# Ledger of designs, part 3: peptides against a protein of PDB entry 6J07

Target 1, 107 residues: chain A of PDB entry 6J07
Amino acid sequence: GQRGWFCGSVSQDLRQFWVAEGGTISDPRAADFLFSCDASHPDTLRIYQSLDYIEDNATVFHAYYLSAVANAKIKNSVALGHFILPPACLQKEIRRKIGSFIWEQDQ

## One batch from the design tools (peptide; aimed at target 1 E55 D56 L80 L90)

Design b1_p9_2_s3 (made by RFdiffusion4, then SolubleMPNN; from b1_p9_2, 3 letters changed)
Fold by OpenDDE base, seed 2:
Structure b1_p9_2_s3 (fold): chain B 107 residues (1-107), chain A 9 residues (1-9)
Amino acid sequence: as target 1 above (107 residues)
Amino acid sequence: PTLPSIKLP
């Protein structure tokens, strides 16, 4: 499915792109994809605190993924995995080991 | 496809 939940930190433009590409918007429990632009946003924090997330049944992606897809000549060339948005408590360590996130480089 | 079809665990 293409049901997406969007944190309040995500712009309407990105939400509209999602819908234009065939996606639908739903609550996080029903969503197949969770998008956020801010790991510290209350909406996203609630996701991280949810049982689904704690039990490794959910992943949050940075909505910049959608921008990358929109701008890509070949849309399927954009790797979703590069846009995993981990909790803030993990980001520092990740940056230390593998460098800055894509959305920090290009956005 | 323009959108992903599977969610990562």
Scores: peptide ipSAE 0.036, ipTM 0.644, DockQ to the pose 0.072
OpenDDE base, seeds 1, 3, 4, 5: peptide ipSAE 0.035, 0.035, 0.035, 0.035; ipTM 0.646, 0.644, 0.643, 0.640

Design b1_p9_2_s4 (made by RFdiffusion4, then SolubleMPNN; from b1_p9_2, 3 letters changed)
Fold by OpenDDE base, seed 2:
Structure b1_p9_2_s4 (fold): chain B 107 residues (1-107), chain A 9 residues (1-9)
Amino acid sequence: as target 1 above (107 residues)
Amino acid sequence: PTLPKIKLP
């Protein structure tokens, strides 16, 4: 199974989609996937401050990924890597070099 | 066994 943690910034609709697709919802320590819609949300900040994240053993993804999957004809066609949600302190530089994030373009 | 958290570069 796929265990996911969700920041409070993530809507119930996206959470429900996750469950409908066979996922389960867990606490951050047990989760395999960490979803958030706001890098500045306290829930997400706690993830960034966690030892797992600091030691580069975790990745936070923008929950818009789930919306993209829901709207895709082929679920596997959506690249999870495009939805990495870095800490706010890194986002400006990333936008400068790569451009706006997908969720900023479509959401 | 439990799986590690997903990490992407």
Scores: peptide ipSAE 0.051, ipTM 0.671, DockQ to the pose 0.150
OpenDDE base, seeds 1, 3, 4, 5: peptide ipSAE 0.048, 0.042, 0.047, 0.048; ipTM 0.668, 0.669, 0.672, 0.675

Design b1_p9_3 (made by RFdiffusion4)
Pose (drawn by RFdiffusion4):
Structure b1_p9_3 (pose): chain A 107 residues (1-107), chain P 9 residues (1-9)
Amino acid sequence: as target 1 above (107 residues)
Amino acid sequence: PRIAKLYVP
């Protein structure tokens, strides 16, 4: 049983794969998986500003997780943590902090 | 804004 919803800014291909394969597939408003290919001004904001996100009851994953699984053997591997999709307002700093050298670590 | 803890159903 894997319920999941997709923001408007998600390739239909990825939705089709979700429908095709996985646990028992359903796609309601709340669901169990929260997928998006965007974090700027799409339906995804409705997750980031929900009390569930604030209370650690919601994590948005990039929908390309499904693309990675589709290109994996079946469903093995492809850990979710790699596809955490944080709010766009954070992404600029997340990338810099990760990509910076050890003699920099600016903060 | 922050990153929520990892939530996996």

Design b1_p9_3_s1 (made by RFdiffusion4, then SolubleMPNN; from b1_p9_3, 3 letters changed)
Fold by OpenDDE base, seed 2:
Structure b1_p9_3_s1 (fold): chain B 107 residues (1-107), chain A 9 residues (1-9)
Amino acid sequence: as target 1 above (107 residues)
Amino acid sequence: WRIPKLYIP
């Protein structure tokens, strides 16, 4: 089973989907995946300031990934890499080079 | 490149 941490910005529906698909919910230190819907939320900011994140051992993903998986006919067709949630201070430059984030297009 | 914790030793 995969362990996930969820920022307070993530809805209960998405958390329930994670559990229904066989995942468990844990603290950030034990988690395999970190999910958030808001890079500016205090919970997410604490992740960005952690040693694991600073040392490039962790990535925060936008929880909209779970919604995309729920709506996809083939679960593996959704690319996790498209849902990386970087700190707010980097997002403007990323949008300039790559374009709007996938969660901004549908939400 | 940052990766999920699942993929680090």
Scores: peptide ipSAE 0.043, ipTM 0.662, DockQ to the pose 0.232
OpenDDE base, seeds 1, 3, 4, 5: peptide ipSAE 0.041, 0.038, 0.038, 0.044; ipTM 0.655, 0.651, 0.661, 0.669; seeds 1, 5 fail the geometry check

Design b1_p9_3_s2 (made by RFdiffusion4, then SolubleMPNN; from b1_p9_3, 4 letters changed)
Fold by OpenDDE base, seed 5:
Structure b1_p9_3_s2 (fold): chain B 107 residues (1-107), chain A 9 residues (1-9)
Amino acid sequence: as target 1 above (107 residues)
Amino acid sequence: WFIPKLYIP
């Protein structure tokens, strides 16, 4: 399915794009995709603290992925894996190994 | 185009 949950940090435009592309919006438990623009947002922190996430049954993606898809000529050319949004405690180590995140490069 | 939240690379 294409059910998505959105942190309060995600703009309405990106949510509307998701729906326009055939997605639906649901609570985190029912969602197939979890989107956020802020790992420190309370909504996202609740996801990181959830049993599903702790048990590796959930992944949070940065909603900038949707912006990249919207601007891409070929939708499947955007690699979702590059938009994984990890907890803050892991971000520094990841940056050290692979560099700045994509959403930070366009800041 | 999308991968589910259960995805673990």
Scores: peptide ipSAE 0.088, ipTM 0.732, DockQ to the pose 0.150
OpenDDE base, seeds 1, 2, 3, 4: peptide ipSAE 0.053, 0.053, 0.080, 0.055; ipTM 0.689, 0.681, 0.725, 0.697

Design b1_p9_3_s3 (made by RFdiffusion4, then SolubleMPNN; from b1_p9_3, 4 letters changed)
Fold by OpenDDE base, seed 5:
Structure b1_p9_3_s3 (fold): chain B 107 residues (1-107), chain A 9 residues (1-9)
Amino acid sequence: as target 1 above (107 residues)
Amino acid sequence: WFIPKLYLP
């Protein structure tokens, strides 16, 4: 399915794009996708603390992915894997190995 | 275009 949960840090425009592309919006438990723009936002922190996430049954993606899809000529050319939003405790190590995150490069 | 939240590459 294409059910998505959105952190309060995600703009209404990106949420509307998700719906326009055939997605629906649901609570985190029912969602197929979890989107956030801020790993430190309370909504996102609750996801990281959830049993589903701790048991590796959930992944949080940066909602900038949706912006990239919206601006892409070919939608499937955007690699979702590059938009994984890990907890803050892991971000520094990831940056050290692969460089700055995509959403940080456009800041 | 999308992958589910259960994704662990």
Scores: peptide ipSAE 0.076, ipTM 0.717, DockQ to the pose 0.166
OpenDDE base, seeds 1, 2, 3, 4: peptide ipSAE 0.055, 0.058, 0.053, 0.050; ipTM 0.683, 0.685, 0.692, 0.680; seed 2 fails the geometry check

Design b1_p9_3_s4 (made by RFdiffusion4, then SolubleMPNN; from b1_p9_3, 3 letters changed)
Fold by OpenDDE base, seed 4:
Structure b1_p9_3_s4 (fold): chain B 107 residues (1-107), chain A 9 residues (1-9)
Amino acid sequence: as target 1 above (107 residues)
Amino acid sequence: WFIPKLYVP
C-alpha cells in the first residue's frame, strides 16, 4: 500500500503532495512508509525506539525524498534508498564512509 | 513507485 506516517518535522506541503500522489496518512504501526525531516525530533525518536525498528523491520526516510520526486522529470528515477534517515548517533560515521546525505547537499 | 517501509540495501 501507500500508507505514510509523518513526523511533526515534515511540512504540510510534503504531506499534501503525498496525498495528491495517491498516498494516505496513517499511524506508524499501520504505515508502509515512515517520513521525517529530523532524526532528533521526538516523533522520530519514538520510531527508533520501537520494536519494529530495533528488530530491523522498519525504515525511516527523509521526507526530502518527496520533494525530489516532485521535482523529478521521471518520478521513478529517484532512489528511495538514498533517503534513509538513520539515527543521529550513526550519521557521523555514515558521513565518514559515504559522504554527506542528499538532503544536506541539496539544501 | 513507492517502496515499502522495510528497506534492506
Scores: peptide ipSAE 0.078, ipTM 0.720, DockQ to the pose 0.161
OpenDDE base, seeds 1, 2, 3, 5: peptide ipSAE 0.075, 0.064, 0.059, 0.062; ipTM 0.721, 0.681, 0.681, 0.680; seeds 1, 2, 3 fail the geometry check

Design b1_p9_4 (made by RFdiffusion4)
Pose (drawn by RFdiffusion4):
Structure b1_p9_4 (pose): chain A 107 residues (1-107), chain P 9 residues (1-9)
Amino acid sequence: as target 1 above (107 residues)
Amino acid sequence: KLTTNQFLE
């Protein structure tokens, strides 16, 4: 049983794969998986500003997780953590902090 | 469990 919803800015291909394969597939408002290909000004904001996100009851994953699974053998591997989709306001700093050298570590 | 807070840590 895997319920999941998609923001408006998600390729129909990814939605189709979600419908085709996985646990028992359903796509309600709340759901169990929160997928998006955007974090700027799409429906996804409604997750980031929910009390569930604040209280650690919601994590938004990039919908390309489904693309990675579709290009994996079946469903194995492809850990979720790699597809955490943080708020866009954070992404600029997240990339820099990760990409910076050890002699930099600016903060 | 996965969260943004854990990811940022």

Design b1_p9_4_s1 (made by RFdiffusion4, then SolubleMPNN; from b1_p9_4, 4 letters changed)
Fold by OpenDDE base, seed 4:
Structure b1_p9_4_s1 (fold): chain B 107 residues (1-107), chain A 9 residues (1-9)
Amino acid sequence: as target 1 above (107 residues)
Amino acid sequence: KLTIKSFLR
């Protein structure tokens, strides 16, 4: 199964969509997918500070991915890799090189 | 867990 953790910044609607699509919700240690809508939220910051994340054994994704999936007309047309949510300290450099994030473009 | 490495080829 797909186990996901959700930052408090993620709406209940997106959480419900995850469950409706067959996912389950778990704590960060048990989760395979980590979702957040705010890199500066305390919940997300704790992830960035965790050993799993520091050792490159975890990735945080922007929960807008779920919204994109919900609205997609073509199955599997949404690439999860486009929704990696890096720490705030890295975002400026990333924007400089590859442009604004998808969730920033659509919101 | 899913990581950035999952997307590297």
Scores: peptide ipSAE 0.190, ipTM 0.792, DockQ to the pose 0.332
OpenDDE base, seeds 1, 2, 3, 5: peptide ipSAE 0.187, 0.187, 0.122, 0.152; ipTM 0.790, 0.791, 0.766, 0.765

Design b1_p9_4_s2 (made by RFdiffusion4, then SolubleMPNN; from b1_p9_4, 5 letters changed)
Fold by OpenDDE base, seed 5:
Structure b1_p9_4_s2 (fold): chain B 107 residues (1-107), chain A 9 residues (1-9)
Amino acid sequence: as target 1 above (107 residues)
Amino acid sequence: KLSISKFLR
């Protein structure tokens, strides 16, 4: 099974979709997928400050990924890599190089 | 957990 953690910034609807698709919800230590809608939310900031994240053993994804999957004709067509949610300090540089994030374009 | 390195080419 796929274990996910959700920042408080993520809606209940997206959490419910995760569970409906067979996922389970766990704390950050046990989770394989970390979802957030706000890089500045205290929950997410704690992830960025964690040893796992600092040592590059964890990645935070924008929860809009789940919305994209829910609305896709082909679920496997949505690339998780496009939904990496980096710390705020890196976002400006990323936008400069590859453009605005998907979640900023669609919602 | 997933590492960003898994998404690098």
Scores: peptide ipSAE 0.290, ipTM 0.853, DockQ to the pose 0.360
OpenDDE base, seeds 1, 2, 3, 4: peptide ipSAE 0.283, 0.287, 0.285, 0.284; ipTM 0.851, 0.852, 0.852, 0.851

Design b1_p9_4_s3 (made by RFdiffusion4, then SolubleMPNN; from b1_p9_4, 3 letters changed)
Fold by OpenDDE base, seed 4:
Structure b1_p9_4_s3 (fold): chain B 107 residues (1-107), chain A 9 residues (1-9)
Amino acid sequence: as target 1 above (107 residues)
Amino acid sequence: KLTIKSFLE
């Protein structure tokens, strides 16, 4: 199964969707997927400070990915890679090079 | 655990 961790910034609706699609919810250490809606949330900051993340063995994804999947008409049409949520300190540079994040465009 | 590197390879 797919194990996911959720920052407190993620709505219960998105968590429920994850479970409805066959996912389970776990702590960050056991999770394969890390979801957040706020790079500045204390929960997410702790992930960025973890050894797994520092050693490039973890990635945080914006939970809006789940909303996009839920609303997609074509299965597998939503690319998870477009929803990587980097630390706030890197976001400005990324926007400079490739533009606004997809979750910012829809909000 | 899924990483950025997983998408680059």
Scores: peptide ipSAE 0.190, ipTM 0.790, DockQ to the pose 0.335
OpenDDE base, seeds 1, 2, 3, 5: peptide ipSAE 0.187, 0.185, 0.189, 0.137; ipTM 0.788, 0.788, 0.791, 0.736

Design b1_p9_4_s4 (made by RFdiffusion4, then SolubleMPNN; from b1_p9_4, 3 letters changed)
Fold by OpenDDE base, seed 3:
Structure b1_p9_4_s4 (fold): chain B 107 residues (1-107), chain A 9 residues (1-9)
Amino acid sequence: as target 1 above (107 residues)
Amino acid sequence: KLTIKKFLE
């Protein structure tokens, strides 16, 4: 099964979609997927400050990925890699290089 | 846990 952790910034609707698709919700240590909608949220910041993340053993994804999957005509057409959510301190530079994040384009 | 490293592999 797919175990996911959710930042408090993620809506209940997206969490419910995750569960509806067969996922379970767990603490960050047990989770396979870490979802957030806000890199500056205290919950997400704690992830970025964790040893797992610092040692490159964890990745945070923007929960908008789940919305994109839900609305996609073909589920596997949505690339999870496009939804990597880096710390806020890196986002400005990334936008300069590759443009706005995909979750920013739809709003 | 899924990571960038594992994802790129």
Scores: peptide ipSAE 0.160, ipTM 0.784, DockQ to the pose 0.271
OpenDDE base, seeds 1, 2, 4, 5: peptide ipSAE 0.158, 0.158, 0.158, 0.110; ipTM 0.783, 0.786, 0.784, 0.735

Design b1_p9_5 (made by RFdiffusion4)
Pose (drawn by RFdiffusion4):
Structure b1_p9_5 (pose): chain A 107 residues (1-107), chain P 9 residues (1-9)
Amino acid sequence: as target 1 above (107 residues)
Amino acid sequence: PKISLYFPS
């Protein structure tokens, strides 16, 4: 049983794969998986500003997780953690902090 | 803002 919803800014291909394969597939408002290909001004904001996100009851994953699984053998591997989709307001700093050298570490 | 680490089963 894997319920999942997609923001408006998600390729139909990814939705189709979700429907085709996985646990028992359903796609309600709340669901168990929260997928998006965007974090700027799409329906996804409705997750980031929910009490569930604040209380650590919601994590948004990039929908390309489904693309990675589709290009994997079946469903094995492809850890979720690699597809955490943080709020866009954070992404600029997340990338810099990760990409910076050890002699920099600016903060 | 923050990063949440909730993982469904």

Design b1_p9_5_s1 (made by RFdiffusion4, then SolubleMPNN; from b1_p9_5, 5 letters changed)
Fold by OpenDDE base, seed 2:
Structure b1_p9_5_s1 (fold): chain B 107 residues (1-107), chain A 9 residues (1-9)
Amino acid sequence: as target 1 above (107 residues)
Amino acid sequence: WRISHYIPP
């Protein structure tokens, strides 16, 4: 099974979708996936400050990925890599180089 | 990385 952690910024609907698709909800240390809708939320900030994240052993994804999967005609056509959620302090530079994030275009 | 890919059942 796939274990996911969810920031408090993620809606209950998206959490329910995760569980309905066979996922379980776990603490950040045990989770296979970390989901957030707000890089500035205290829950997400604590992850960015953790040793696992600093040592590049963890990645935070924007929970909009789950919405995209739910609405996709082909379930595995949505690329998880397009939904990496970096710390807020890095986002401006990233937008300058590769453009706006997907979740900013559709939400 | 700790994370893997996600594919809905």
Scores: peptide ipSAE 0.035, ipTM 0.654, DockQ to the pose 0.115
OpenDDE base, seeds 1, 3, 4, 5: peptide ipSAE 0.034, 0.035, 0.034, 0.033; ipTM 0.655, 0.656, 0.654, 0.652

Design b1_p9_5_s2 (made by RFdiffusion4, then SolubleMPNN; from b1_p9_5, 5 letters changed)
Fold by OpenDDE base, seed 1:
Structure b1_p9_5_s2 (fold): chain B 107 residues (1-107), chain A 9 residues (1-9)
Amino acid sequence: as target 1 above (107 residues)
Amino acid sequence: WRISNYIPP
């Protein structure tokens, strides 16, 4: 299905939108998607510190993706891949090479 | 990549 886990940094409004679009909220074991608004939040750090993530086997997405989808004029025009949320220690290098993240441009 | 990941309780 469409099961999502949410870091404590994600607002209730974004969680409600996920459910309104047909998603469910689950614990990390059952989730299909992992959402966060803060790479430094303890909930998100536990994911980054996992062996699966260190071995490039897991992905965290910025929950602002859901806001972008809610405001999009064209269906399926928002690319999930543009909302990958990397650990804070990598973000400076990424910005240097490709510019600011989408969620930083809009917020 | 796996999109989800297990987090211990």
Scores: peptide ipSAE 0.049, ipTM 0.702, DockQ to the pose 0.109
OpenDDE base, seeds 2, 3, 4, 5: peptide ipSAE 0.045, 0.043, 0.039, 0.043; ipTM 0.699, 0.697, 0.662, 0.689; seed 3 fails the geometry check

Design b1_p9_5_s3 (made by RFdiffusion4, then SolubleMPNN; from b1_p9_5, 5 letters changed)
Fold by OpenDDE base, seed 3:
Structure b1_p9_5_s3 (fold): chain B 107 residues (1-107), chain A 9 residues (1-9)
Amino acid sequence: as target 1 above (107 residues)
Amino acid sequence: WRISHYYPA
């Protein structure tokens, strides 16, 4: 099964889609996937400050990934890696190198 | 960075 944690910034619609697709919702420590829509949300900040994240054992993904999957003709065509949500302090540099994030383009 | 999860998929 797929266990996911959701920041308070994620809508109920996206959470419901996750469950409808067979996922379960859990606390961050038990979750395989961490979803957020806001790198500055207190819930997400707590993840960034955790030892697991600092030690590169956890990744936060933008929940827009789920929306992209829902709208894709082929679910496997959506690359999860494109939806990594880094801390706000890193986003400016990333945009400079690779351009705007996908969720910023389609929001 | 690299994609990482608490529990490998």
Scores: peptide ipSAE 0.038, ipTM 0.677, DockQ to the pose 0.292
OpenDDE base, seeds 1, 2, 4, 5: peptide ipSAE 0.035, 0.037, 0.034, 0.039; ipTM 0.656, 0.670, 0.649, 0.683; seeds 2, 5 fail the geometry check

Design b1_p9_5_s4 (made by RFdiffusion4, then SolubleMPNN; from b1_p9_5, 5 letters changed)
Fold by OpenDDE base, seed 5:
Order: structure tokens, then C-alpha cells, then sequence
Structure b1_p9_5_s4 (fold): chain B 107 residues (1-107), chain A 9 residues (1-9)
């Protein structure tokens, strides 16, 4: 199964969608996927500070990925890699180089 | 900048 952890910044609707699609919700240590809507949220900051993340064994994804999946017309058409959520301190530089994030474009 | 990898458990 797919185990997901959710930052407090993620809406209950997106959490419910995850479960409806067959996912389960777990603590970040057990989770396969880490979802957040706010890189500055304390929950997400704790992930960035964790040894797993520091050692590049964990990735945080923006939960907008789930919205994109829910609205996708073609199955498997949504690329998870486009929804990597980096720490806030890196986002300005990333935007300068590759443009605005997908979750910002659709707002 | 660095991006983390996803490793399935």
C-alpha cells in the first residue's frame, strides 16, 4: 500500500482523497510519501531537519499533486517530480532559474 | 541546489 504523511497545512479534503484512492495515513517515519502545502509550516520544518531528509532519504511533495491527480483527464499523466517542495530558503533561487512552481501557477 | 530522492519503503 501507499503510506502518506500530511503536514497540518494540508486540507482534510486532500487527505480524504488520498484515503479514497487507497492510501493510508502514517507518521513521517513510516510514510512513503510526505505531503505539505507550506514549506514554512512547523510540521514541514521538522521534516527538513530530520536525519532522513538531511541524508537525502526523504522528499517532501506539495499536496497540490493530489488535486492535480484528482482532476487529471488521463491516468498517470501527472508527474510527481514536478511537485517537489523544497525548503523556503531555496525557493527564490529556484523560481529565478526555472520559473514559478506549478502550485503557484494554478492559484 | 539539491533535491531529495524518493525511496519507496
Amino acid sequence: as target 1 above (107 residues)
Amino acid sequence: WRISRYIPK
Scores: peptide ipSAE 0.037, ipTM 0.665, DockQ to the pose 0.495
OpenDDE base, seeds 1, 2, 3, 4: peptide ipSAE 0.037, 0.039, 0.037, 0.035; ipTM 0.654, 0.663, 0.663, 0.640; seeds 1, 2 fail the geometry check

Design b1_p9_6 (made by RFdiffusion4)
Pose (drawn by RFdiffusion4):
Structure b1_p9_6 (pose): chain A 107 residues (1-107), chain P 9 residues (1-9)
Amino acid sequence: as target 1 above (107 residues)
Amino acid sequence: LPTKKVYYP
């Protein structure tokens, strides 16, 4: 049983794959998986500003997780943690902090 | 940067 919803800014291909394969597939408002290909001004904001996100009951994953699984053998591997989709307001700093050298570590 | 617990279904 894997319920999941997709923001408006998600390729139909990814939705189709979700429908085709996985646990028992359903796509309600709340669901169990929260997928998006955007974090700027799409329906995804409605997750980031929910009490569930604040209380650690919601994590948004990039919908390309489904693309990675589709290009994997079946469902194995492809850990979720690689597809955490943080709020866009954070992404600029997340990339810099990760990409910076050890002699920099600016903060 | 803020730290949050990741929710996994």

Design b1_p9_6_s1 (made by RFdiffusion4, then SolubleMPNN; from b1_p9_6, 4 letters changed)
Fold by OpenDDE base, seed 1:
Structure b1_p9_6_s1 (fold): chain B 107 residues (1-107), chain A 9 residues (1-9)
Amino acid sequence: as target 1 above (107 residues)
Amino acid sequence: LPKRKIYLP
């Protein structure tokens, strides 16, 4: 099974969807996936400051990915890579080069 | 970037 950690910024509905799809919820150390809705939330900041993240052994994803999956008609049509949530200090430069993040477009 | 956490032995 897939283990996921959730920042406090993630709604209970999205957490419940993860579990309904067969996932489990764990602490960041045991988790395979890290979900957040706020790069500036203290929970997420602690992830960005961890050695695992600094050494590129961890990735934070925007939990809106789960909402996109829930609403998708075609299986596996939602690209997880489009939901990578980088630290806030990098987001401005990314938007300048690539454009607004997908979760911002749908909000 | 990896799609998940990478655990090294």
Scores: peptide ipSAE 0.141, ipTM 0.772, DockQ to the pose 0.106
OpenDDE base, seeds 2, 3, 4, 5: peptide ipSAE 0.132, 0.154, 0.152, 0.126; ipTM 0.772, 0.782, 0.782, 0.770; seeds 3, 4 fail the geometry check

Design b1_p9_6_s2 (made by RFdiffusion4, then SolubleMPNN; from b1_p9_6, 4 letters changed)
Fold by OpenDDE base, seed 4:
Structure b1_p9_6_s2 (fold): chain B 107 residues (1-107), chain A 9 residues (1-9)
Amino acid sequence: as target 1 above (107 residues)
Amino acid sequence: LPKRKIYIP
């Protein structure tokens, strides 16, 4: 199964979708995936400050990924890699090089 | 794909 942790910034609807698709919800240590809608949320900040994240063993994804999956006409057409949520301090530089994030474009 | 979380205690 797929275990996911959710920042408090993630809506209950998206959490419910995760569960409906077969996922389970867990604490960050047990989670396979970390979802957030706000890089500045205290919950997410704690992830960024964790050893797992610092040592590049953890990635935070924007929970908008789940919305994209829910709305996708073709299953598995949504690339998880497009939804990496970096710390806020890095986002400006990333936007400069790559462009606006998907969750910013579609909202 | 980016790697999923790998917990290393």
Scores: peptide ipSAE 0.067, ipTM 0.717, DockQ to the pose 0.130
OpenDDE base, seeds 1, 2, 3, 5: peptide ipSAE 0.058, 0.053, 0.061, 0.060; ipTM 0.705, 0.708, 0.726, 0.707; seed 3 fails the geometry check

Design b1_p9_6_s3 (made by RFdiffusion4, then SolubleMPNN; from b1_p9_6, 4 letters changed)
Fold by OpenDDE base, seed 2:
Structure b1_p9_6_s3 (fold): chain B 107 residues (1-107), chain A 9 residues (1-9)
Amino acid sequence: as target 1 above (107 residues)
Amino acid sequence: LPVRKIYIP
């Protein structure tokens, strides 16, 4: 199935949208997708510090992806790859190379 | 929902 883990920084509305679209909510170890709205939140930091993440077996996505899907005219036109949420220590360098993140352009 | 899965051991 499509199992998702959610950082405490993610709103209940986005979690409800995930479930309404057929997703289920699970712990990080069982999840197929990891969602967060805050790279500095303790929940997300625990993911970044895990061996799975360090060994490149996990990816965290910004939950704004779900909002973008909800508002899109074509739901599968939103690219998940544009919503990768890296650790805070890497974000400045990434912005220098590719520009601001999508979730920072609309507030 | 997306089809792509992230495998976490």
Scores: peptide ipSAE 0.058, ipTM 0.720, DockQ to the pose 0.069
OpenDDE base, seeds 1, 3, 4, 5: peptide ipSAE 0.054, 0.055, 0.049, 0.055; ipTM 0.698, 0.716, 0.678, 0.699

Design b1_p9_6_s4 (made by RFdiffusion4, then SolubleMPNN; from b1_p9_6, 3 letters changed)
Fold by OpenDDE base, seed 4:
Structure b1_p9_6_s4 (fold): chain B 107 residues (1-107), chain A 9 residues (1-9)
Amino acid sequence: as target 1 above (107 residues)
Amino acid sequence: LPVRKVYVP
């Protein structure tokens, strides 16, 4: 199965969607997917400070991805890569180069 | 590229 970790910043609705679609919820170390809605949340900050993340063996995704998938009419039309949630310190530079994040556009 | 695989329900 697909194991997901969720930052406290993620709504219960999105967590429920994950489970309804066959996912399970786990701790960060066991998780195959890491979801957050806030790069500055303490839970997410701990991920960014982890060895797995520092060594580029972990990726945090904005949980809005799940909302986008839930609302998509075409299967496989939502790319997970568009929802990578980098640390706050990198976001300004990314916005400068490629524009606002997709979750910011919809909110 | 992301380390994690894509999930699509």
Scores: peptide ipSAE 0.051, ipTM 0.691, DockQ to the pose 0.111
OpenDDE base, seeds 1, 2, 3, 5: peptide ipSAE 0.050, 0.049, 0.048, 0.046; ipTM 0.690, 0.691, 0.705, 0.675

Design b1_p9_7 (made by RFdiffusion4)
Pose (drawn by RFdiffusion4):
Structure b1_p9_7 (pose): chain A 107 residues (1-107), chain P 9 residues (1-9)
Amino acid sequence: as target 1 above (107 residues)
Amino acid sequence: ARVAKLVVP
């Protein structure tokens, strides 16, 4: 049983793959998986500003997780943690902090 | 803004 919803800014291909394969597939408002290909001004904001996100009851994953699984053998590997999709307001700093050299570490 | 803890159903 894997319920999941997709923001408006998600390729139909990814939605089709979700429907085709996985646990028992359903796509309600709340669901168990929260997928998006955007974090700027799409329906996804409705997750980031929910009490569930604040209380650590919601994590938004990039929908390309489904693309990675589709290009994997079946469903194995492809850890979720790689597809955490943080709020866009954070992404600029997340990339810099990760990409910076050890002699920089600006903060 | 912050990153929420990992939630895996």

